Peptides against a protein of PDB entry 4U39. Designs and how they scored, part 82

Target 1, 302 residues: chain A of PDB entry 4U39
Amino acid sequence: SIKVIGVGGGGNNAVNRMIENEVQGVEYIAVNTDAQALNLSKAEVKMQIGAKLTRGLGAGANPEVGKKAAEESKEQIEEALKGADMVFVTAGMGGGTGTGAAPVIAQIAKDLGALTVGVVTRPFTFEGRKRQLQAAGGISAMKEAVDTLIVIPNDRILEIVDKNTPMLEAFREADNVLRQGVQGISDLIATPGLINLDFADVKTIMSNKGSALMGIGIATGENRAAEAAKKAISSPLLEAAIDGAQGVLMNITGGTNLSLYEVQEAADIVASASDQDVNMIFGSVINENLKDEIVVTVIATG

## One batch from the design tools (peptide; made by RFdiffusion4, then SolubleMPNN)

Design b2_p16_3_s3 (from b2_p16_3, 8 letters changed)
Fold by OpenDDE base, seed 1:
Structure b2_p16_3_s3 (fold): chain B 302 residues (1-302), chain A 16 residues (1-16)
Amino acid sequence: as target 1 above (302 residues)
Amino acid sequence: LTPFEKKKKVTELFLK
């Protein structure tokens, strides 16, 4: 089974976005120290952590409170994660609960033998230096606790949105990019396509790989596969060139009109931009909601 | 560190 755990405010907003976009084949768990914020979750499983420590009043933007809250609730987290083959831990880094609790939850998942993938954001620079420093500490702790950590730099989202985009819409786009990172992997396992991957394929590319970057490309029209692949490998979210990656996981998602030729064309573009010795795996997914769109998601590890 | 890991770390330092 695949479990997605949203940790703290940003992680739970991302989980809500996943549920709203009908991401299939996953179980959703919302974790928070703030009981009022947790009540707004759409997840079936809602877990308040650190009830004795925080009294449901949240972590006060302190990562040490988030950490201790997860430690207090360890047995409850273990029971919720038991029997998962794969666990996604999603959080906005820089806050109290997400930054402190996500590494603890990830370690619990890893200790249970699940393939543990972190999908986390760095705060925007405008959120201030304190949040950036807290996020750096949380990301460092996540790297030790996961098999793969996908880090989304929120400042790079500002390069893919209109300059007039309101701050609230930039946060919604961060939630959407977190969704795309989880869905780009989970769909390869849970959703049929033209080229299916198994869990063992995904485990081979993601097990003990450390930090990863994600690129996303979306295109329509006659050359949509090639354009989507080119956009993915040149994505502002890829803070490093893909040619230096040791592993590449690629998802080619399209509508019912997705051809095997388009899948191969997209894969060849990503392969040509990668090192010759790269361990690249790719799968295709059919999503009837995409109609004429192709979405290419690339996860670069190593 | 691989060249890719080095680039990731440099970017992590600039975002600090």
Scores: peptide ipSAE 0.021, ipTM 0.481, DockQ to the pose 0.028
Fold by OpenDDE base, seed 2:
Structure b2_p16_3_s3 (fold): chain B 302 residues (1-302), chain A 16 residues (1-16)
Amino acid sequence: as target 1 above (302 residues)
Amino acid sequence: LTPFEKKKKVTELFLK
């Protein structure tokens, strides 16, 4: 089974966005130290951690409280994650609960033998230096606790949105990019396409790879496959070019009109931009909600 | 560190 665990406010918002977009083939778990915030989750499984420590009042933006809250609730987390083949741990780094608890939860998933993937955001620079420093500590702890850590730099989202985009919409876009990172992988396993991957293929690319970068490209029209692939490899979310990656996981998602030629064209573009010795795996997904759009997701590891 | 890991690490330093 595939489980997605949202940790703290940002992780819970991302999980809500996944549920609203009907991401299939995954079980959702919401984790928080704030009981009032946790009640707003759409997840079937809602877990309050650190009830004795925090009394449900949250972590006070302190990562050490988030860590201790997850440690207090270890047995409950183990029971909720038991029997998962794959676990996604999603969080907004820089806060109390997400930053402190996500590494503990990821380690629990890994110790249970699940393929453990972190999908996390760095805070925007405008959230202040304290959040950036806390996020750096949490990301370092996540790298040790996961098989692969996808890090989304929120400041790069400002390069793909309009300059007049309200702060609230920038956070919603961060939640959407977290959704795309999870869905771009989970759909390769759970959703049929023209080229299907198995769990063993995904495990080969993602096991013990450390930090990863994600690129996304969306296009329409006659050259949509080539344009989507070019946008994915040049995505502002890719803080490094893919030419030095040791592994590449690629998802080509389209509507019912997606052709095998378009899948091959997109794959050839990403392969040509990658190292010759790269371990590249690609799959295709059919999403009936995509009319004339192609979405290319690239995850670069190594 | 691989060349890609080095490139990622440099970017992490400039975001501080």
Scores: peptide ipSAE 0.024, ipTM 0.452, DockQ to the pose 0.028
Fold by OpenDDE base, seed 3:
Structure b2_p16_3_s3 (fold): chain B 302 residues (1-302), chain A 16 residues (1-16)
Amino acid sequence: as target 1 above (302 residues)
Amino acid sequence: LTPFEKKKKVTELFLK
């Protein structure tokens, strides 16, 4: 089974966004130290951590409180993650609960033998230096606790949105990018397409790979496959060129009109931008909601 | 470190 665990405010917002977008084939778990915020989760499984430590009042933006809260609730986390083949740990780094608890939860998932993938955001620069420093510590701890860590730099979201985008919408876009990172992988396993991958294929690319970058491209029209692939490999979220990646996982998602030619054209573009010796795997997904759109998601590891 | 890992590490340093 695939489990998605949202940790703290940002992680729970991302999980809510996944549920709202009907991401299939995954079980959702919401974790928080704030009982009031946790109650607003759409996840079927809601877990309050550190009830003795925090009394449900949250971590006070302190990562050490988030860490200790997860440690207090270790047995509950183990029970919730038991039997998962794959665990996504999603969080906004820089806060108290997400930054402190996500590495502990990831380690628990890994110790249970699940393929453990972190999908996390770095704070925007405008959230201030304290958030950024706390995030750096949390990301460092996540790298040791996961098989692959996808890090989304929120400042790069500002390059793909309008300059007049309200701050609240920039956070919603960060939640959406977290959704796209989880869905871009989970759909390859859970959702049929023209080219299907198994869990073993994904495990080969993502097991013990450390940090990863993600690129996303969306296009419509006659050349939509090529345009989506070009946008994915040049995505602002992809802070490094795919050239030099050890592994590439590619998802080509389209509507019912997605052709095998379009899938191959997109794959050839990503392969041509990658090293000759790269371990590249690609799958296709059919999503009837995309109509004329193609979405290419690229995850570069190594 | 691969060129890609080096770029990731540099990006992580600039975002600190």
Scores: peptide ipSAE 0.022, ipTM 0.470, DockQ to the pose 0.029
Fold by OpenDDE base, seed 4:
Order: C-alpha cells, then sequence, then structure tokens
Structure b2_p16_3_s3 (fold): chain B 302 residues (1-302), chain A 16 residues (1-16)
C-alpha cells in the first residue's frame, strides 16, 4: 500500500489539497500536535502526537517539541504505517511540528522497510531567518531518515505566480506543489495510463538516492506535450539542470485524449536534456480532470 | 560528488 502522512500545519494542508484533488490509490494520515488544527483535516486517519507533552496545544513553533511529540507517539505511528510499501512524508519545514516530527516519522517508515519519500517545503524568505534556520535543521534530519527527499523552495513558487498574489494564495500554491510532488509519483504506481510503472521501477530510482529536485510543466494546445516537457526541465523548482542526475523519474499526465505520440515526444525532450548514462523511468497517467492539459512532472535524483 | 550533486549543494547553500 501507499501511505501519505501529512505532518503539522503545512503537511496537513497539502494532504487536504490531495484529497480535494481526488488523488487516488493512497491512504491519507494527518499528524499534528495541535488537536484543533488536526480536527480540520480531511484525512481518514487523524493522529494527535505528543498528547502528554503538548496537551493538544501544538509545538509552539519549536522543532524539539515536534521531535519529542513524535517520539512519545512512536508506537502509534508504527501501527499507522505498518504494511505500507511506500510512505510519503509531507511537511512544511520551519515550523514546530512539521520540522521536528517529520524526520522521526520518516525514520519509523524506513525502519518498517517502506520506500520512504519526503516531500517538503522550505519556508518563504519573508517568513524570517528563524524559520529558515529551523527548516535547514529539519531538512538535514529528513535527508538521513528518507530514501529520497524532494525539497520545494517556496521562494521559487513566487516566480511562477503573479507578483500581486496574496500571501495566503502563495501558501495555497505551496500546498498545491506539494500535492503535485506526491501525486506525480503515486499516480505512476496507482493510476492507470498508457505506460504503467510498478512499485519496483519506482523503488529502483528512489531507493537511497538522498536529495531530489522536481520540475513541473503544464501546457495546452497542439504542442502541449513538448511545451509541458520544456517547462518541466526549465522549471524554477528545478534549481539545478537535470544533466548529471543519476536517475530521472518522469510522469506524463493527460486527459483521455492523451496520445502515445505526445507521451513519447515529452519523454524524448526530457531524455535529450538528461545525461546519456541516466537511469530514466517514465510513466503516463490518465486524469479525466485535466481535459486538454498535459502535466509533466520530472524528479531528478542523485 | 556528481555534477548534479554539486549543483544541488550549491543551490542549497545559496538558499541559506
Amino acid sequence: as target 1 above (302 residues)
Amino acid sequence: LTPFEKKKKVTELFLK
């Protein structure tokens, strides 16, 4: 089974966004130290961690409280993650619960033998230096606890949204990018397409790879496949060129009108931008909600 | 470090 565990406020907002977008074939778990915030989760499984430590009042933006809360609730986390083949740990880094608890939860998933993928955000620069420093510590701990860590730099989201975008909408876009990162991988396994991958294919690319970068491209029209692929490899979220990556995982998602030609065209563009010795795996997904859109997601590992 | 790993590390350093 595939489990998605949202940790703290940002992780739970991302999980809510996944549920709202009908991401299929995954089990959702919401984890928080704040009981009131946890009640707003749409996840079927809701877990309050550190109930003794925090009394449900949250971590007070302290990562050490988030860490200790996950440690207090270790047995509950183990039982919730038991039998998962793959675990996505999603969180906003820089806060208390997400930053502190996500590495502990990831380690529990890894110790259970699940392919453990972190999908996390760096805080926006405007959230201040304290959050950036806390996020850096959490990301370092996540790298040790996961098989692959996808880090989404929120400041790069500001390059793809309007400059006048309200702060609240910029956070919603960060939640959406977290969704796209999880869905871009989970759909390759769980959702039928023109080219299906199995869990073993994904495991080959993602097992013990450390940090990864993600690019996303969306396009419509006659050249939509080529445009989406070009946008993905040039995405502001891809802070490094995909050349010299050891592995590339590619998702080509379209509506029911997605053609095999479009899939191949997109794959060829990404392959041409990649190293010749790269282990590239690509799959296609059919999502009826995309209508005329193609979404290309590229994950570069190594 | 691979060229990609170097690029990732440099990017991680500049985002600090």
Scores: peptide ipSAE 0.024, ipTM 0.494, DockQ to the pose 0.029

Design b2_p16_4_s1 (from b2_p16_4, 8 letters changed)
Fold by OpenDDE base, seed 5:
Structure b2_p16_4_s1 (fold): chain B 302 residues (1-302), chain A 16 residues (1-16)
Amino acid sequence: as target 1 above (302 residues)
Amino acid sequence: LTPFERKKNITLILNR
């Protein structure tokens, strides 16, 4: 089974976005120290952590409280994650609960033998230096606790949105990019396409790979496959070019009109931009909600 | 460190 665990406010917002976008074939778990915020989760499983420590009042933006809250609730987290083959741990880094609890939860998942993938955001620079420093500590702890850590730099989201985009919409886009990172992987396993991957294929690329970067490209029209692939490999979310990556996982998602030719064309573009010795695996997904759009997601590891 | 990891780490440091 695949489990997605949202940790703290940002992680739970991302999980809500996944549920709203009908991401299939995954079980959702919401974790928070704030009981009021947790009640707003759409997840099937809701877990309050650190009830004794915090009394449901949250972590006060302190990562040490988030960490201790997860440690207090270790047995409950273990029971919720038990039997998962794969665990996605999603959080916004820089806060109290997400930053402190996500590494603990990731370690619990890894110790249970699940393929453990972190999908996390760095805070925007405008959230201030304190959040950036807290996020750096949380990301460092996540790297030790996961098989692969996808880090989304929120400041790069400002390059793909309108300059007049309100702050609240920038956070919603960060939640959407977290959704795309989880869905781009989970769909390869859970959703049939023209080229299906199994869990073993994904495990080969993602097991013990450390930090990863994600690129996304979306296009329409006659050259949509090539354009989406080119946008993915040049995505602002890719803080480094995919040349020199040891592994590449590629998702090519389209509507019911997605052709094998389009899948091959997109894969060839990403392969040509990668090292000759790269371990590249690609899958295709059919999403009936996509009309004439192709979405290419590239995850570069190494 | 791989060339990719080095580039990635530099960029991640600069964005702190």
Scores: peptide ipSAE 0.024, ipTM 0.468, DockQ to the pose 0.029
Fold by OpenDDE base, seed 3:
Structure b2_p16_4_s1 (fold): chain B 302 residues (1-302), chain A 16 residues (1-16)
Amino acid sequence: as target 1 above (302 residues)
Amino acid sequence: LTPFERKKNITLILNR
């Protein structure tokens, strides 16, 4: 089974966005130290952590409180994650609960033998230096606790949105990019396409790979496959070119009109931008909601 | 570190 665990405010917002977008084949768990915020989760499983420590009042933006809250609730987390083959740990780094608890939860998942993938955001620069420093500590701890850590730099979202985009919409886009990171992987396992991958294929690319970068491209029209692939490999979210990556996981998602030729064209573009010796795997997904759109997701590891 | 890993690490440092 695949489990997605949202940790703290940002992680729970991402989980809500996944549920709203009907991401299939995954079980959702919401974790928070704030009981009031946790009640707003759409997840079937809601877990309050650190009830003795915090009394449900949250972590006060302190990562050490988030860490201790997860440690207090270790047995409950173990029970909720038990039997998962794959665990996604999603969080916004820089806060109290997400930054402190996500590494502890990830380590619990890994110790249970699940393929453990972190999908986390770095704060926007405007959230201030304290948030950035806390996020850096949380990301470092996550890297040691996961098989693969996808880090989304929120400042790069500002390059793909309009300059007049309200701050609240920039945070919603960060939640959407977290969704795309989880869905781009989970759909390869859970959703049929023209080229199917198994869990073993994904495990080969993502097991013990450390930090990863993600690129996303969306296009429509006659050359949509090629354009989506080119946008993915040049995505602002890719803080480095995919050249020199040890592994590449590619998802080509389209509507019912997605052709095998379009899948091959997109795969060839990503392969041509990658090292010759890269371990590249790609799958396709059919999503009837995309109609004329193609979405290419690239995850570069190593 | 691969060239890609080095670039990732530099970006991680610069975003601090």
Scores: peptide ipSAE 0.023, ipTM 0.477, DockQ to the pose 0.029
Fold by OpenDDE base, seed 2:
Structure b2_p16_4_s1 (fold): chain B 302 residues (1-302), chain A 16 residues (1-16)
Amino acid sequence: as target 1 above (302 residues)
Amino acid sequence: LTPFERKKNITLILNR
């Protein structure tokens, strides 16, 4: 089974976005120290952590409180994650609960023998230096606790949105990019396409790989496959080019009109931008909600 | 650190 655990405010917002977009084949768990915020989750499983420590009033933007809250609730987290083959841990780093609790939850998942993937955001620079420093500490702790950590730099989202985009919409786009990171992997396992991957293929690319970067490309029209692939490998979310990556996981998602030729064309572009010795695995997904659109997701590891 | 990991880490440091 695949479980997605949203940790703290940002992680819970991302999980809500995943549920709203009908991401299939996954179980959703919402975790928070704030009981009022947790009640707004759309997840079937809602877990309040650190009830004794925080009294449901949240972590006060302190990562040490988030950590201790997850440690207090360890047995409950273990029971909720038990029997998962794969666990996604999603959080917005820089806050109290997400930054402190996500590494503890990830370690619990890994100790249970699940393939553990972190999908987290760095705060925007405008959220202030304190959040950036807290996020750096939380990301370091996540790297030790996961098999693969996808880090989304929120400041790079500002390069792909209009300059007049309201702050609230920039946060919604960060939640959407977290969704795309989870869905881009989970769909390869859970959703049929023209080329299907098994869990063993994904495990080979993602086990003990440390930090990863994600690129996304979307296009329409006659050259949509090539354009989507080129946008993915040049995505602003890729803080480094995919050259020198040891592993590449690629998802080519299209509508019912997606051709095998388009899948191959997209795969060849990503392979040509990668090292010759790269372990590249690609799958295709059919999403009927995509009319003439192709979405290419690239995850580079190593 | 791999060359790719070093490149990622440098970029992450510069964005601070």
Scores: peptide ipSAE 0.025, ipTM 0.577, DockQ to the pose 0.028
Fold by OpenDDE base, seed 4:
Structure b2_p16_4_s1 (fold): chain B 302 residues (1-302), chain A 16 residues (1-16)
Amino acid sequence: as target 1 above (302 residues)
Amino acid sequence: LTPFERKKNITLILNR
């Protein structure tokens, strides 16, 4: 089974966004130290961690409280993650619960033998230096606890949205990018397409790879596959070019009109931008909600 | 570090 565990406010907002977008073939778990915030989760499984430590009042933006809360609730987390083949740990880094608890939860998943993938955000620069420093510590701890860590730099989201985008909408876009990172991988396993991958294929690319970068491209029209692929490999979210990556995981998602030619065209573009010795795996997914859109997701590991 | 890891790490440092 595939489990997605949202940790703290940002992780739970991302999980809510996944549920709202009908991401299939995954089990959702919401984890928080704030009981009131946890009640707003759409996840089937809701877990309050650190009930003794925090009394449900949250972590007070302190990562050490988030860490201790997850440690207090270790047995409950183990039981919730038991039997998962793959675990996505999603969180916004820089806060208390997400930053502190996500590495502990990831380690629990890894110790259970699950392929453990972190999908996390860096805070926006405007959230201040304290959050950036806390996020850096949380990301370092996540790297040790996961097989692959996808880090989404929120400041790069500001390059793909309008400059006049309200702060709340910028956070919603961050939640959407977290969704795309999880869905871009989970759909390759769980959702039928023109080219299906199995869990073993994904495990080969993602097992013990450390940090990864993600690029996303979306396009419509006659050249939509090529345009989406070009946007993905040049995505502002890719802080480095995909050249020199040891592994590339590619998802080509389209509507029911997605052609094998479009899949091949997109794959060839990403392959041409990658090293010849790269282990590239690509799959295609059919999502009826995309209509005329193609979404290309590229995850570069190594 | 691989060339990609070096690029990635440098970019992550410069964007701080």
Scores: peptide ipSAE 0.026, ipTM 0.473, DockQ to the pose 0.029

Design b2_p16_4_s2 (from b2_p16_4, 10 letters changed)
Fold by OpenDDE base, seed 1:
Structure b2_p16_4_s2 (fold): chain B 302 residues (1-302), chain A 16 residues (1-16)
Amino acid sequence: as target 1 above (302 residues)
Amino acid sequence: LTPFERKKNITELYLK
């Protein structure tokens, strides 16, 4: 089974976005120290952590409170994660709960033998230096606790959106990028396509790989596959060129009109931009909600 | 809401 755990406010907003977009084949768990915020989650499983420590009032933007809250609730977290083959831990780093609790939850998942993937955001520069420093500490702790950590630099989202984009919309886009990162992997396992991957294939690419970067490309029209692939490998979310990656996981998602030729064309473009010795695995996914669009997601590891 | 108040509210919603 695949479980997605949203940790803290940012993680729970991402989980809500995943549920709203009908990401299939995953179980959703919302974790928070704030009982009021947790009640707004759309997840079937809602877990309040650190009830004794925080009394449901949240972590006060203190990562140490988030950490202790997860430690207090360890047995409950273990029970919720039991039997998972794969666990996604998603959080907005820089806050109290997400930053502190996500590494603890990830370690619990890893100790249970699940393939543990972190999908987290760095705060925007405008959130201030304190959050950036807290996020750096949380990301460091996550790297030790996960098999792969996908880090999304929120400032790079501002390069994709219009300069006049309201701050609230920039955060919604961050939630969407978190969704795309989780869905880009989970769909390869859970959703049939033209080229299916098994869990063992994904595990080979993601097990004990440390930090990863994600690129996304979306295109329409006659050359949509090639354009989507080119956009993915040149994505602003890729802080480094893909040619330095030791492993590449690629998802080619299209509508019912997605052709095998388009899948191959997209895969060839990503392969040509990658190192010759790269371990590249790609799958295709059919999403009936995509009309003329192709979405290419690339995860570069190593 | 002032830009600061908007920032605070967004911060509280997304990043606790």
Scores: peptide ipSAE 0.017, ipTM 0.492, DockQ to the pose 0.013
Fold by OpenDDE base, seed 3:
Structure b2_p16_4_s2 (fold): chain B 302 residues (1-302), chain A 16 residues (1-16)
Amino acid sequence: as target 1 above (302 residues)
Amino acid sequence: LTPFERKKNITELYLK
């Protein structure tokens, strides 16, 4: 089974966005130290951590409180993650609960033998230096606790949205990028397409790879496959060129009109931008909601 | 470290 665990406010917002977008084949778990915020989760499984420590009042933006809250609730986390083949740990780094608890939860998942993937955000620069420093510590701890860590730099989201985008919409876009990172992988396993992958294929690319970067491209029209692939490999979210990556996982998602030619065209573009010795695995997904759109997601490891 | 790993690490440092 695949489990997605949202940790703290940002992680739970991302999980809500996944549920709203009908991401299939995954079980959702919401974790928080704030009982009021946790009640707003759409997840079937809701877990309050650190009830003795925090009394449900949250972590006060302190990562050490988030860490201790997860440690207090270790047995409950183990029970909720038991039997998962794959665990996604999603969080917004820089806060109290997400920053402190996500590494502890990730380590628990890994110790249970699950393929453990972190999908986390760095705070925007406007959230201030304190959040950025806390996020850096949380990301470092996550890197040691996961098989693969996808880090989304929120400042790069500002390059793909309008300059007049309100602050609230920038956070919603961060939640959407977290959704895209999880869905781009989970759909390869859970959702059929023209080229299907199994869990073993994904495990080969993602096991013990450390930090990863993600690129996303979306396009429509006659050249939509090529355009989406070009946008993915040049994505602002890819803070490094895909050239020199040791592994590439590619998802090509389209509507019912997605052709095998379009899949091959997109795969060839990403392969041509990658090293000759790269371990590249690609799958296709059919999503009836995309109509005329193609979405290419690239995860580069190594 | 591969060139890609080095770039990831540098970017992680500058975003701190």
Scores: peptide ipSAE 0.017, ipTM 0.432, DockQ to the pose 0.029
Fold by OpenDDE base, seed 4:
Structure b2_p16_4_s2 (fold): chain B 302 residues (1-302), chain A 16 residues (1-16)
Amino acid sequence: as target 1 above (302 residues)
Amino acid sequence: LTPFERKKNITELYLK
């Protein structure tokens, strides 16, 4: 089974976005120290952590409280994760609960033998230096606790959205990018396409790889496959060129009109931008909601 | 370190 755990406010907003976008083949778990915020989760499983420590009042933006809350609730987390083959741990880094609890939860998943993937955001620079420093500590702890850590730099989202985009919409886009990071992997396993992957294929690319970068490209029209692939490898979210990556995981998602030619064209572009010795795997996914769009997701590991 | 690893590590250092 595949489990997605949203940790703290940002992680739970991402999980809500995944549920709203009907991401299939995954179980959703919402984790928070704030009981009121947790009640707003759409996840089937809702877990309040650190009930004794916080009394449901949240972590007060303190990562040490988030950490201790997860440690207090270790047995409950273990039971919720038991039997998972793969665990996604999603969080907004820089806060109290997400920053402190996500590494603890990830370590529990890894100790249970699940392929453990972190999908986390760095805070926007405008959230202040304190949040950036807290996020850096949390990301460091996540790297030790996961098989692969996808880090999304929120400041790069500002390059994708209009300059006049309200702050609230920038956070919604961060939730959407977290969704795309999880869905871009989970769909390769859980959702049929023209080229299917299994869990073993994904495990070969993602096991014990440390930090990863993600690129996303979306296009429409006659050259949509090539354009989407080019956008993915040049994505602002992909802070390093895929040249020299040890592994590349590629998802080509389209509507019911997605052709094998388009899948091959997109794969060839990504392969041509990658090292010759790279372990590249690619899958295709059919999403009926995309109509004429193609979405290419590239995850570079190593 | 591969060129990718070096770039990744630098990016992680600058975002601290």
Scores: peptide ipSAE 0.017, ipTM 0.416, DockQ to the pose 0.029
Fold by OpenDDE base, seed 5:
Structure b2_p16_4_s2 (fold): chain B 302 residues (1-302), chain A 16 residues (1-16)
Amino acid sequence: as target 1 above (302 residues)
Amino acid sequence: LTPFERKKNITELYLK
């Protein structure tokens, strides 16, 4: 089974976005120290952590409180994650609960033998130096606790949205990019396509790889596959070129009109931009909600 | 470090 665990406010917003977008084949768990915020989660499983420590009043933007809250609730977290083959841990780094609890939860998942993937955001620079420093500490702790850590630099989201985008919409886009990171992997396993991957294929690329970067490309029209692939490998979210990556995981998602030719064309473009010795795997997904769009997601590791 | 790892590390340093 695949479990997605949203940790703290940002992680729970991302989980809500996943549920709203009907991401299939995954079980959702919402974790928070704030009981009121947790009640707003759409997840089937809602877990309040650190009830004794925080009394449901949240972590006060302190990562040490988030950490201790997860440690207090370790047995409950273990029971909720038990039997998972894969665990996604999603959080907005820089806060209290997400930053402190996500590494603890990731370690619990890893200790249970699950393939553990972190999908986290760095705060925007405008959120201030304190959040950046807290996020850096949390990301460092996540790297040690996961098999792969996808880090989304929120400042790069400002390059893909309109300059006039309100701050609240920039945060919603960060939640959407977190969704795309989880869905781009989970769909390869859980959702049938033209080229299906198994869990063992994904595990080969993602096990013990440390930090990863994600690129996304979306296109329409006659050259949509090639354009989407080119956009993915040049995505602002890819803070490094895929040249020199040791592993590449590629998802090619389209509607019912997605052709094998388009899948191959997109895969060839990504392969040509990668090192000759790269371990590249790619899958295709059919999403009936996509009309004429192709979405290419690239995850580069190593 | 691979060229990719070096670039990732540099980016992580600039974001700190």
Scores: peptide ipSAE 0.017, ipTM 0.429, DockQ to the pose 0.029

